# Peptides against a protein of PDB entry 4PN1, part 124

Target 1, 261 residues: chain A of PDB entry 4PN1
Amino acid sequence: KIEMNFLNKPIVPDTTKVISNFLTHYLITEPVEHVEIEAKLGTLIDLETQNRFEFPVMNETILNPEFNLRTRFESDMTASEHKYLNEFLNQAFRDSQKPGRLPFAYKHTKQVDLFYETEDNSRDKIRVSKNQSDNQVLACVKKRRVADLFLYCPNDAFDIRISISDELPVSMPSGNQQPSLTRLKDRVGYVHQEIKIDLTKTTQNDPVYDTTERHELEVEFGNIADLRDRAQKAKDGMEAPLFRRVQLFMDNVRILRREHS

## One batch from the design tools (peptide; made by RFdiffusion4, then SolubleMPNN)

Design b1_p20_4_s4 (from b1_p20_4, 9 letters changed)
Fold by OpenDDE base, seed 2:
Structure b1_p20_4_s4 (fold): chain B 261 residues (1-261), chain A 20 residues (1-20)
Amino acid sequence: as target 1 above (261 residues)
Amino acid sequence: SSYLAGLDPKVVELQRKLSK
C-alpha cells in the first residue's frame, strides 16, 4: 500500500491556496456582482527592456501585487501559436468524445463588438456585442477590470494573468450614437467540466492605423454561482470544494501554457 | 480567411446531441 505522505492526507499546493483566497475576496468579501473570472495566456513584459521579464525563480510563481514590478502583460500570441492551440484543442475535443471520457462542448461564434462612450465620459465604455450573421444583440455591458493576479511561468511558453472583471448590464446606447471603436471577434469555445477555454481572434480596423489582429486564449470559470458557493463555504471554514475547483482550473491552464509549436 | 476553422459540422452536431 502506498500513502500520499506521512499523514496520508491530501495537501493543497500553495498556489491553489493563494488563488483561492484571491477569488474568495472578490466573490465574498468584496463581492463583484456580475463577476467574470478568467485566465489569459500571454507574456509579462519588462517595461525597461520590452522583453519578457526575468524573475529569479525557476518555476510557476504568483507575483505579489503589492510590488510595482514595472511590467505589462501582453495577452497576444502569434498566429502560428494560436493555430497550434486550436489544433491541440480540436484533438482534445475529439479524444474526449471517446467512451469513458467526459466530453467537451464546442461552439464557434463570430461577433462584432461596438464600443460607445458614456454620457458621463467615464473610463468604462459600453460594449454592445452582436452576432455577425444576423446582427442579434448578444450583450450590452460595461466591463470593469477589478483585479489582476499574475503568474510568471519561466518553464512554459506563456505567463498567466488571472483577472476579476465586473460585467454590468446596461441599456443600449441611443440610436443616434456612433461607436468609437469596432472589433470583429472570431471565437472558438471549448467547455469541459464547466471550465471554458476560448480561442479568440480579434480584428480591429482603424482609419489611421493598419488593421491589427490579436490572438488570445482564455480560460474561464463557467459556473460562477457554484464557484461563489464554494467560496462561501471556504469562508465558513470548509475550503476543500473551492480548492478542488481552483486546482482543476489551474491544471487546465497549465496544460495549455505548456503547449507550443 | 481565418485559421479558426470550425470542427466538422457532423462532429459538432453529434456533440450537441450527446450533450442533451
Scores: peptide ipSAE 0.310, ipTM 0.890, DockQ to the pose 0.012
Fold by OpenDDE base, seed 1:
Structure b1_p20_4_s4 (fold): chain B 261 residues (1-261), chain A 20 residues (1-20)
Amino acid sequence: as target 1 above (261 residues)
Amino acid sequence: SSYLAGLDPKVVELQRKLSK
């Protein structure tokens, strides 16, 4: 007979607790109404060296936001890395369709994002998203970044930024307005147990910098209502459901950030 | 290619149906 530990009870990793508390703050304490919660794979760059940041830790570490480490986060990866992850997720999708597994859902979308200045000269631009095939409007929002939590992952291919955003639905810009920026997005989306995994290629034309292409991988909580419910329960003293959901999310992130070409 | 190497929609749909 074996036991998990001397209490014979599950123990929650500190990372799970920290992230859970972070999420609870913006779900319950200071609630964001139209909250989006996502993790992006990328690289923490040291502003002084312009190389990947180095921190004196040996494993996944949440950086304290109270300390300015003079870093920036680059949410881009190489085409090779992106292709590898695409193939990896395609295989994961196929494997999940087998008997005894919970299947992935899959969606491939191609859209154009048009950015407009606001009438009130707000810092945040209005984003109109349209389907490339039929020009159907998919969304019109102002997205505000509320908070970030950075994970330094010295043993993995990528670092992680967890972001809290507010996606406020807004009215369409007037017909006389011209977009200040246009981006083409090719997105392959995978959903497993209401965790969304998106591979996105973004193309942007700039008269000065020419055409640039970004490759991003995002992991998002697909059921915010459920997550908010779990966070509320946590505030009420029942933390286990929230911890389990955060653990699931982070395990998926950990799988992905370990993969590389 | 300018597009991601996603799965064939027909394959996706077939697999979805078979998995149910």
Scores: peptide ipSAE 0.042, ipTM 0.738, DockQ to the pose 0.012
Fold by OpenDDE base, seed 5:
Formats: sequence, C-alpha cells, structure tokens
Structure b1_p20_4_s4 (fold): chain B 261 residues (1-261), chain A 20 residues (1-20)
Amino acid sequence: as target 1 above (261 residues)
Amino acid sequence: SSYLAGLDPKVVELQRKLSK
C-alpha cells in the first residue's frame, strides 16, 4: 500500500497558494470590475547587465514585488521559437480531437489596434480594435495595468509575467483624433478547458522608430466569473476549487515555457 | 505569417461545427 504522504492527504504547492492569493486580492478584496488575468512568456532582463536576470534559485520562483530588482520584462521570443510553439500547439489541437479527450477550440484572428491619447492626457490610452477583413470594431477599451507578478524560471526557456488588468469599455474617440500608434496583430488562439492560449505576431509602425515585430505567447483565464466564484469560496475558507483552477492554469504555462526547438 | 496559418482550414471548420 502506498500513501501520498504521512498524512495521506493531497498537498498544494506553495506557488499555487501564492498565485491564488494574488488573484483573490484583485478578484474579491479590491475587485477589478473588468478584470483580465493573463500570463505572458518572455524574459526578465537585468537592467544593469542587459542580460537575463540571475537569481540564486534553482527552480521556478515568484519574485517578491516589494523589492526593486532593477529588471524589465520582455514579452517576446524569436520567430523560430514562436513557430515551434505554433507547431506544438497545432499538434496538441489535433491530439485533443481524439476520442476520450477534451478538444481544443481554435480561432485565427487578424486585427488592427489603434491607440489614442485620452483628453485628460492620462497614461492609459484608448485602444480601438478592428477586424482587418471588414474593418468592424471589435472593442474600444481603456486598459489599465493593475498589478504584475513575475516568475523567474531558470530551468526553462522563458520567464513568466502574470498580469492583472482592467479593460474598461469606453466610447469611441472623436472623429478628429488621430491614432498615436497602430498595431497589426495576427493571432492564433487555442482554448482548452476555458484556458486561452494565444500566439500573436504584432507589427508596429512607429513614426519615430523603425517597424518592429514581436512574437508573443499568452495564457489567459477564459472564465472570469467562475474564477471569481472560486476566489470568493477561498475567502470563505474553501480553497480547493481555486487551487485546482490555478494549478491547471500554471500547468499549461509550465508545458509551454519548457518547449523549445 | 506562414506558421500561424498552419492548421488545415478543413480541420478548423470541422472543429467549429462540432463545437456548436
């Protein structure tokens, strides 16, 4: 007979608890009304060396936001890495269509994002998203970054930024306003168990800087209402449902950040 | 990009139909 441990009960990894508490704060304690919760793959860069940040740890580690580590996060990868992940996800999609599996959903979207300055000259810009094919407005929002949580992953190809954002729906900018920035986005999206995985190729034309291309992979909670319900239960003393959902989310992130050509 | 359009459109369409 084998037992899980000397209590013969499941135990929750500390990473799951920390992230769950972080999410609960912005879902329940100080609730963000139009919350978006996503993880992006990228690299923590040491501002002093301009190389990948180094910390004296040997595994996935949540960095304490109370400490100034003099880092920046680059949510980018090479085209080759991005292509590899696309092929990997395509195969995962195909495999999930087999009997006995939960299938992926797939969507390919091409959109243009137009950024406008606000009348009050606030830091937050208005983003108008349009479908490239028919120029239909998909969204008009003012996105505010509320909080970030960084995971240093020394054994993997990428570090992780988990972000809490508020996407406030706003009215369209006046017809006389010109966009300050335009981004073309080519996005393939995969959804599995209400977790969204997006590969996005972004082309940005800046009037001052040369055209830049970015390759991003993001993982997002697709059912915020369910997540908020789980977080409320956690605040009420029942943490297991929230922990399970966060564990699922993080396992998907871990799979992706470990993949490399 | 070529790799972002890598899935067979027929496969994608079939999945979409089955999900409805």
Scores: peptide ipSAE 0.301, ipTM 0.886, DockQ to the pose 0.012
Fold by OpenDDE base, seed 4:
Structure b1_p20_4_s4 (fold): chain B 261 residues (1-261), chain A 20 residues (1-20)
Amino acid sequence: as target 1 above (261 residues)
Amino acid sequence: SSYLAGLDPKVVELQRKLSK
């Protein structure tokens, strides 16, 4: 007989605990009503060198948000990397359709995001997302970035930003308003066990990135209600369900961030 | 044209049907 450890019980990685606590805060403690929780693949850039950040660690490390490390996160990758990940996920999709596996779901969406200024000139713009094919409104939201958690991943192709956002549904802007920004999105989405993986090619004039095209990969919790329930249970002393869900999420992220062309 | 594709249309269609 082989036991997993001297307690013969599952052990939770510290990373899982830290992330779980982070999520619990914004799910339960200070709850975000219309929460979106996603991890984006990208690069932590050292503001001083403009190169990838170098931190004296040898593995995946959650950065302490209380420290100003003079970094920025670039949620972008090369077209080549993006294409590679697309091919990788396509293969993963195909493999998951085989007997004995849980299948991926797949969706390809082309949408346009129209950003509008708010009446109060709030920092948060109203985003209207429309399907390019039929102009169906997919969403009309005021999105606020609530919190970020950064993972430095020195051994992998990408670093990770886990973001908590509030996507408040709002009324459509008046017909007299013109969008201040238009963003075209080509998005391929994969869903496995209610974890969403999106590859998005975005075309826009972006004053922040000073680029017309971005290539993003994001991993999102597809069932917030379930996650919130798990977080509540964790607050009530039963942490295992939350830990399992977070670990699943992070394992998917870890798979993806290791892939590169 | 976009590289964001590559799945077998038949597979995609099957999945679409199953997801409804």
Scores: peptide ipSAE 0.034, ipTM 0.720, DockQ to the pose 0.012

Design b1_p20_5_s1 (from b1_p20_5, 11 letters changed)
Fold by OpenDDE base, seed 4:
Structure b1_p20_5_s1 (fold): chain B 261 residues (1-261), chain A 20 residues (1-20)
Amino acid sequence: as target 1 above (261 residues)
Amino acid sequence: SAMLEEQQRLLEERLEALVK
């Protein structure tokens, strides 16, 4: 007979605890009302070298936000990497439709995002999202980045940024205002156990610069109400439900960042 | 806890997979 350990009980990884505490802070302690919680695949760039950041660690490591490491995060990948991940997720979708599995849901959306300056000249812009097919308004929000948690992943193709954002619904800009920026988004979305995985191609036209295209992959908690409930239970002394949900989220992230073309 | 039992099951399955 084989046992898990000398106590024969599940062990929660330290990474899970750290992330759970981070989430609990912005869900319960200082709650963000319209919270969005997502992980993006990308690269930590050293501001001095403009190359990928090098840290003296050998595995997945959460960077301490109290230290200024002089890095930026680039939430982008090559077209080939993005295509590979799309094919990988398509196969995962097909496999999940088999008997005995929990199925993926799939959605393809094309939208236009229009960004407007605020009257108070705040750094946060108003984003109006419209459907490309009929130009109907889907959303009008002011998004504020509240906090970031960075994972340096030396053994994988990508580093990870976990972000807490406040997506505040706001009124439409006045009819006389012109957008300062317009972006086309082609997004394929996969949902499994209320975890959302989005592959997005973003096209930006600049009158001065050539058209630029960005390729992003993001993983998002699809049920914030449930996550908030789990976080509250954790504050009350029952941590297991929160840990399990965070583990599920991070395992999905780990699968994706390990894939390489 | 049902959740702990599920976690235990998953970990046991992973352990068995590593041993085989």
Scores: peptide ipSAE 0.000, ipTM 0.299, DockQ to the pose 0.023
Fold by OpenDDE base, seed 2:
Structure b1_p20_5_s1 (fold): chain B 261 residues (1-261), chain A 20 residues (1-20)
Amino acid sequence: as target 1 above (261 residues)
Amino acid sequence: SAMLEEQQRLLEERLEALVK
C-alpha cells in the first residue's frame, strides 16, 4: 500500500496557497466588484539588461510584489509560438472529444475595440467592443488593472503574470466623441472545466508606425461567482475548494507555458 | 480534497515510474 506522505494527508503546495491568498484578497478582503482574473504567458524582462530576467532560482517562483525588481512583463510572443500553441490546443480539443473525457468548448471571436477618453481625464479609458461582422456592441467598460502577481519560470518557455482587473460597465460614449485608439482582436477561445484559454491576435493601426500585431495567450477563471464563493469559504476556514480550483488553474497554465515550437 | 488527493496520487505514480 502506498501513502501520500507520513501523515497520509493531502498537502497543498505553497504556490497554491500564495496564489489563493492573493485571489482571496481581491475577491473578499478588498473585493473588486467586476473582477477579471487571468494569467498571461510572457517574459519578465530585466530593465537593465533588456534580456529575460535572471533570478537565482531553479524552478517556478512567485516574485514578491513588495520588491521592485526593475522588470517589465512582455505578454507578446512570436507568431510561430502562437501558432504552435494554437495547434497544441486544437489537438487537446480534439482529444477531449473522445469518450471518457470532459470536452473542451470552442469559440472564435473577431471584435474591434474602440478606446475613448473620459471626461475626467482618468487614466482608465472607456473600451467599446464590437463584433467585426455586424458592429454589434458586445461590451462597454472601463478596465482597471488592480494588481499583478508574477511567476518567474526559468525552466519553461514563458513566465506568467496573474492579473486582477476591474471591468466596470459604463455608458456608451457620446456620439460626438472619437476613439483615441482602435484595435482589432481575433480571439480563439477554449473552455475546459470553466477555465478559459484564449489565443488572441491584436492588430493596431498606427499612423506613424504602421500596423502592429501582438500575439497573446491568457488563461482565465471562467466562473468568478464560484471562485468568490470558494474564496469566502476559504476565509471562513474551509480552504480546500479554493485550493482545488487554483490548482486546476495553475496546472493548465503550467501545461501551456511548457509548450513551445 | 478529492482533487488534491488525485493529484498527489498521480504525482506519486509518476515518481515511482521514474525510479522503476
Scores: peptide ipSAE 0.000, ipTM 0.295, DockQ to the pose 0.024; fails the geometry check
Fold by OpenDDE base, seed 5:
Structure b1_p20_5_s1 (fold): chain B 261 residues (1-261), chain A 20 residues (1-20)
Amino acid sequence: as target 1 above (261 residues)
Amino acid sequence: SAMLEEQQRLLEERLEALVK
């Protein structure tokens, strides 16, 4: 007989615990009401060298947010990398339709985001999202970035930013207001076990920074109510359901950040 | 507005180029 360890019990990776605690804080302890939790693939850039930052570690590691490492996170990839991931996810979608598997859901959306300044000139802009085909308003929100957790992944193509945001529903801007920023998004979305994976090609027009293009991949928790319930149970001493959900999320992220052409 | 329409048009053209 072989046992998994000297206790013959599953062990939770430390990364899972750290992330779970991070999420629990903003789900339960200081709860964000309209919380969005997503991971983006990108690169941690050293502000001094403008190259990928090099940390003295050999594997995936969560950076301590208490330390200012003088880095920025670039949530972008090349067109070829983005295409590769799209093809990879398409194949994963097809394979998941086979008997005995849990299927992916797929959705392709094209939307326009209009950003408006707030009356108080706060950094948080109002975003109006519309469907490109019929101009139907999809959302009107004020998105506030609440917290970030960065994972340095030296062995993979991408580093990871996990972000907690508050998407506060707000009233539409007055008709006399002009958007300060416009963004067109072509998004292909995959959902598996309530984990959302989105590939987005974005072009935006900024009066200050001109037109920019981005190729982004994001992974999002698709069921916040369930996640919040799991986090509450964790606070009450039953951590396993939360750990399992975070592990699933992170495994999906790990698969994606390892894939490249 | 005309300005928004023009911006959207330009962005759409660029998006098409980005997607292809």
Scores: peptide ipSAE 0.000, ipTM 0.343, DockQ to the pose 0.012
Fold by OpenDDE base, seed 3:
Structure b1_p20_5_s1 (fold): chain B 261 residues (1-261), chain A 20 residues (1-20)
Amino acid sequence: as target 1 above (261 residues)
Amino acid sequence: SAMLEEQQRLLEERLEALVK
């Protein structure tokens, strides 16, 4: 017979607990109504060195937001890294179609985002998203970044930012308004067990700066209602369902952040 | 290690069993 430990009880990783508590706060305690919860792959940059952040840890570590570490997060990767991840996910998709597996869903979308200033010149702009093929309006929202949680991953190609956002549906801008910014997005989306994985190529024209291209990978909770339910249960003393879902999410993130060309 | 892997497996099983 084997036991898990000297108590013979499961031990939840501290990372799972910390993230779960973080999510619970914005799902239940101070609930964000139209919450989006995603992890982005990128790089923590040390503002002092302008290089990747270095911290005296040897593994995945959640950075304490109460400490000013003088870092910024760059949610970008090289085209080659992005391509590699695309190929990796394509293979994962194919493998998941085999008998005995839970299949991925796949979707390819191309959209244009038009950003409009608000009347109060607030930081949050109105984003109108349209399908590039037929110019149909997909969404009109005001997105607000609510909170971030950063994971420093010294052994992996990427660091992680987990973000809580509020995507507030809003009315279309008035016809007399012109967009202040336009952005083209080419997105390949994979969904497995209600976890969304998006590879996005973004092209943006800046009047001052040259055309910029960004390559992003995002992992998102695809079922917020379920997640909120789990978070509520956690508040009520049953944490296991939430921990399980967070563990699943983080394992997917961990797989992806280890991949590079 | 094998011990950690087993612990992880058992944790996952127990967590899943508690999911409604």
Scores: peptide ipSAE 0.000, ipTM 0.347, DockQ to the pose 0.040

Design b1_p20_5_s3 (from b1_p20_5, 12 letters changed)
Fold by OpenDDE base, seed 1:
Parts: structure tokens; sequence; C-alpha cells
Structure b1_p20_5_s3 (fold): chain B 261 residues (1-261), chain A 20 residues (1-20)
């Protein structure tokens, strides 16, 4: 007979607890109404060296947001890395269609995002998203980034930023306003067990970035209502459902950040 | 890595049992 430990009970990794608490705060304690929760693959850059930051840790580590680490997060990868991940996910998609598996869903979308300044001169811009093929409006939102949680991953190709955002639906900008920024998005989306994985090629003219084209990979919770329900149960003393969902999410992130050409 | 995978599997199994 083999037991899990001397109590023969599951023990939740501290990483899972920390992330679960982080999510619970913005789902339940100080609830964000139109919450988006996503993880982006990228690199923590040391502002002094402009290279990947080196922390004195040997494994996946959640960074304390209360410390000024003098870093920036670059949510980008090379075209070759992006292509590799696309092929990897395509294979995963194919394998999931086999009997006995839960299938991926697949969607390819092309859209244009138009960013407008707000009348109140707030830092948050209004984003109008349109379908690139027929110019139909898909969404008009004001997105505010509420919080970030950074994971330093010294053994993997990428570091991780988990972000909490509020996507508030707003009215269309005045017809007299010109967009301050236009962004083209070519997105390949995969959904498995309500976890969304998006590979996005973004083209924009931005004076802040040296390159007009970016390659991003995002992992998002696809069922916020269910996640909020799990978070509420956790706050009420039943933590297992939330821990399980967070573990699923993080396992998917961990798989992806380890893959490279 | 193999040990970690086994531990993860056991944890997932037990968590699923607790959710039932």
Amino acid sequence: as target 1 above (261 residues)
Amino acid sequence: SKLLEEEQEQLKKKLEELVK
C-alpha cells in the first residue's frame, strides 16, 4: 500500500494557494465586475542590464509585488518560437480528437483594434474591435489593468505574467474622433476544458516599440462565472474546487512555457 | 521529473475526490 504522505491526504502546493488567493481577492473580496484573467508568456527584463533578470532562485517563483524589482515584462517571443508553439498546439488539438479524450475547439480570427482617447483624458483608452473581413464591430470596451502577478521561471524559456483586467463595455467614440492607435490581430485560438489558449500576431505602429510586429501567447480562464463560483466556495471554506481549477490552468501554462524550438 | 508527475497526479486525483 502506498500513501501520498504521512497523513494520507492531499497537500496543495504553495504556488497554487498564492495564485488562488490572488484570484479570490479580485473575484470576491474586491470584485472586478467585467474581469478578464490571463497569463502571458514573456520575459522579465532587468532595467539596468536590459537582459533577462536573474533572481537567486532555482525554480518557478511568484515574485512579491510589494518589492520594486526594477524589471519590465516583455510579452513577446520570436516568430520561430511562435510557429513552434502553433505546431505543438495543432498536434495537441489532433490528439485530443481521438476517442477517450476531451477535444480542443479551434478558431482562427482576424480583427482590427482601434484605440481612442477618452473624453476625460483618462489613462485608459477605449478599444473598438472590428472584424477584419467585414469591418463589423465586435466590441467596444475600456480596459483597465487591475493587478499583475509575475512568475519567474529560470528553468524555462519564458516567464509568466498573470493579469487581472476590467473590460468595461462603453459607448462608441464620437464619429469625429480619430484613433490614436490601430492594431491588427491575427489570432489562433484553442479551447480545452474552458481554458483558452491564444497565439496572436499583432501588427501596429507604436513609437514605444522598436518592432511593429509582435508574437504573443496567452492563456485565459474561459469560464469566469464558474471560477467566481469556485472562489466563493473557497472563501466559504471549500477550497478544493478552486485549487483544482487553478492547478489545471497552471499546468497548461507550465506545458507551454517549457516548449521551444 | 517523474516523481513530480506522480505527485501531481495524486494531488489531482485527491482534489477531484474532494469535489464530488
Scores: peptide ipSAE 0.000, ipTM 0.215, DockQ to the pose 0.041
Fold by OpenDDE base, seed 5:
Structure b1_p20_5_s3 (fold): chain B 261 residues (1-261), chain A 20 residues (1-20)
Amino acid sequence: as target 1 above (261 residues)
Amino acid sequence: SKLLEEEQEQLKKKLEELVK
């Protein structure tokens, strides 16, 4: 007879617990009202060397935010890597349509983001998002980055930034105000079990850096209400539902960050 | 700079066919 361990019970990975606690804080303890929770694939860069950060660990490690590691996170990837991930997700989409599987949903969006300075000179800009085809306003928000959690992944092509953001709906900027930045987004989105996976190519004209392109992959919790409910249950002593959801999210992230051409 | 316009449009069409 084989058992899982000497308690014969499943064990929750420590990573799951740490992330769950992180999320619970911003969902329940100090709740962010219009919370967005996403993971981005990218690279932790050591500001001293300008190379990928090196830490004396051999596997996925959540970095302690209390320590200043003098790093920056670059969420960009090469066009080749982005293409590979796109092809990978396309195949995953196709495979999920087979009997016995839960299917992916797919959406392609093209939008333009217009960034405006706030009248109070707040650091946070107002973002107006419009559909490229008909210029319909999709959103007008002031996005505030609330917190980040970084995962150093020495064995994978990418490191991970998990971000908590507050997307506060705000009024449209004054009609005479010009955007300080314009960003075109071409996004393909895949949704599986309410986890959103987005591949985005952005083009922006920066007055300082000229026209730049960025290729990003994002993984987002698609059902915040459910996640908040799970977090509340966890706070009340029932942790399993939250752990399961975070585990699902992280497994998807882990799959993606391991893929490379 | 070039967006993924042509390639993604083609992909969209292919995927739409698959989901029918």
Scores: peptide ipSAE 0.017, ipTM 0.466, DockQ to the pose 0.013
Fold by OpenDDE base, seed 3:
Structure b1_p20_5_s3 (fold): chain B 261 residues (1-261), chain A 20 residues (1-20)
Amino acid sequence: as target 1 above (261 residues)
Amino acid sequence: SKLLEEEQEQLKKKLEELVK
């Protein structure tokens, strides 16, 4: 007979607990009403060296936000890396269609995002999203980033930023207002077990830097209501459902950050 | 950039064919 440990019970990784507590805070304790929770792949940059941050750890590490580490996060990758991840996810999609598996869903979206300044000169801009094909308005929102949690991943191609955002629906800007920024967004989205994985290419014109292109990969919780329910149960003393959901999310993130062309 | 868009479109078509 084989047992998993000397208690013969499953254990929860400390990383899962820390992230679960972080999420619970913004789901339950100080609840964000229109919450979006996503992880982005990118690179922690040391502001002093302008190279990838070097922290004295040998594996995945959640950085303590109470310490100023003099870093910035670049949520970008090369076109080659982005292409590789696209092929990887396409193969994962195909494999998931086989008998005995839970299938991926797939969606391709092309949209234009128009950014407008707010009347109150708030740092937050209004974003109007339109479908590129017919110019139908898809959304008009004011997005505010509430909190970030950074994971330094020295053994993988990417570091991770987990972000809590408030995506507030707002009224359309006045008809006489011109957008301060226009961005084209090409997104391929994969959904598996209500976890969303998006590969996004954004193109924008910058008056100083000319046309810039960015390649991003995002992993998002697709069912916030369920996640909030799990977080509430955790606050009430039943943590297992939340831990399981966070573990699933993080395992998907871990798979993706290890892939490199 | 154009290459990536074209590749994504081609892959989309392939995926759609697989799902049918």
Scores: peptide ipSAE 0.018, ipTM 0.466, DockQ to the pose 0.013
Fold by OpenDDE base, seed 2:
Structure b1_p20_5_s3 (fold): chain B 261 residues (1-261), chain A 20 residues (1-20)
Amino acid sequence: as target 1 above (261 residues)
Amino acid sequence: SKLLEEEQEQLKKKLEELVK
């Protein structure tokens, strides 16, 4: 007979605990009402060298947000990387349809995002999202970035940014107001066990520069209500459900960040 | 680029059909 450890009890990795605590803060302690929680694949760039950030660690590590490391996070990837991940996820989707597996769900969304300045010229812009095909309004929100948590992943193709955002529903801008920015989004979404994986191609026209295209992969908690419930339970002393959900989320992220062409 | 986009679009449509 083999035991898990000398206590014969499950042990939770530090990464899971740290992330769980981070999430709990913005779910329960200082709750964000319309919270979006996502992880984006990208690269931590050293502002001094303009190369990938280097830190004296040999594995996945969460960076302390209290320290200014003079980094920026680039959530963009190459078209080839994005294509590879798309193919990878397509295969994963197909494999999940086999007997004995939990299937992926799939959704393709093409939308136009119109950004408007607020009356008070606040930092947060109003985003009106419309279906690209019929121009139907899908959403009108003011998105605020609340917090970020960065994972440096020296062994993988990508680093990770976990972001807490508040997507506040707001009224439509006045009919006479012109958008300050327009973006086209082509999003392929995969959902497995309420974890959303989105491949997004964003196109925008710059008046000065040619059309720019961005390729992003994001992993999102698809059931915030459940996550909030788990976080509340964690605050009440039952941490296991939250840890399990965070572990699932992070394992999916880890799979994806290891994949590269 | 156009070819790639078209291929991706076709694949997306196929995937959508699979989940219907």
Scores: peptide ipSAE 0.021, ipTM 0.473, DockQ to the pose 0.013

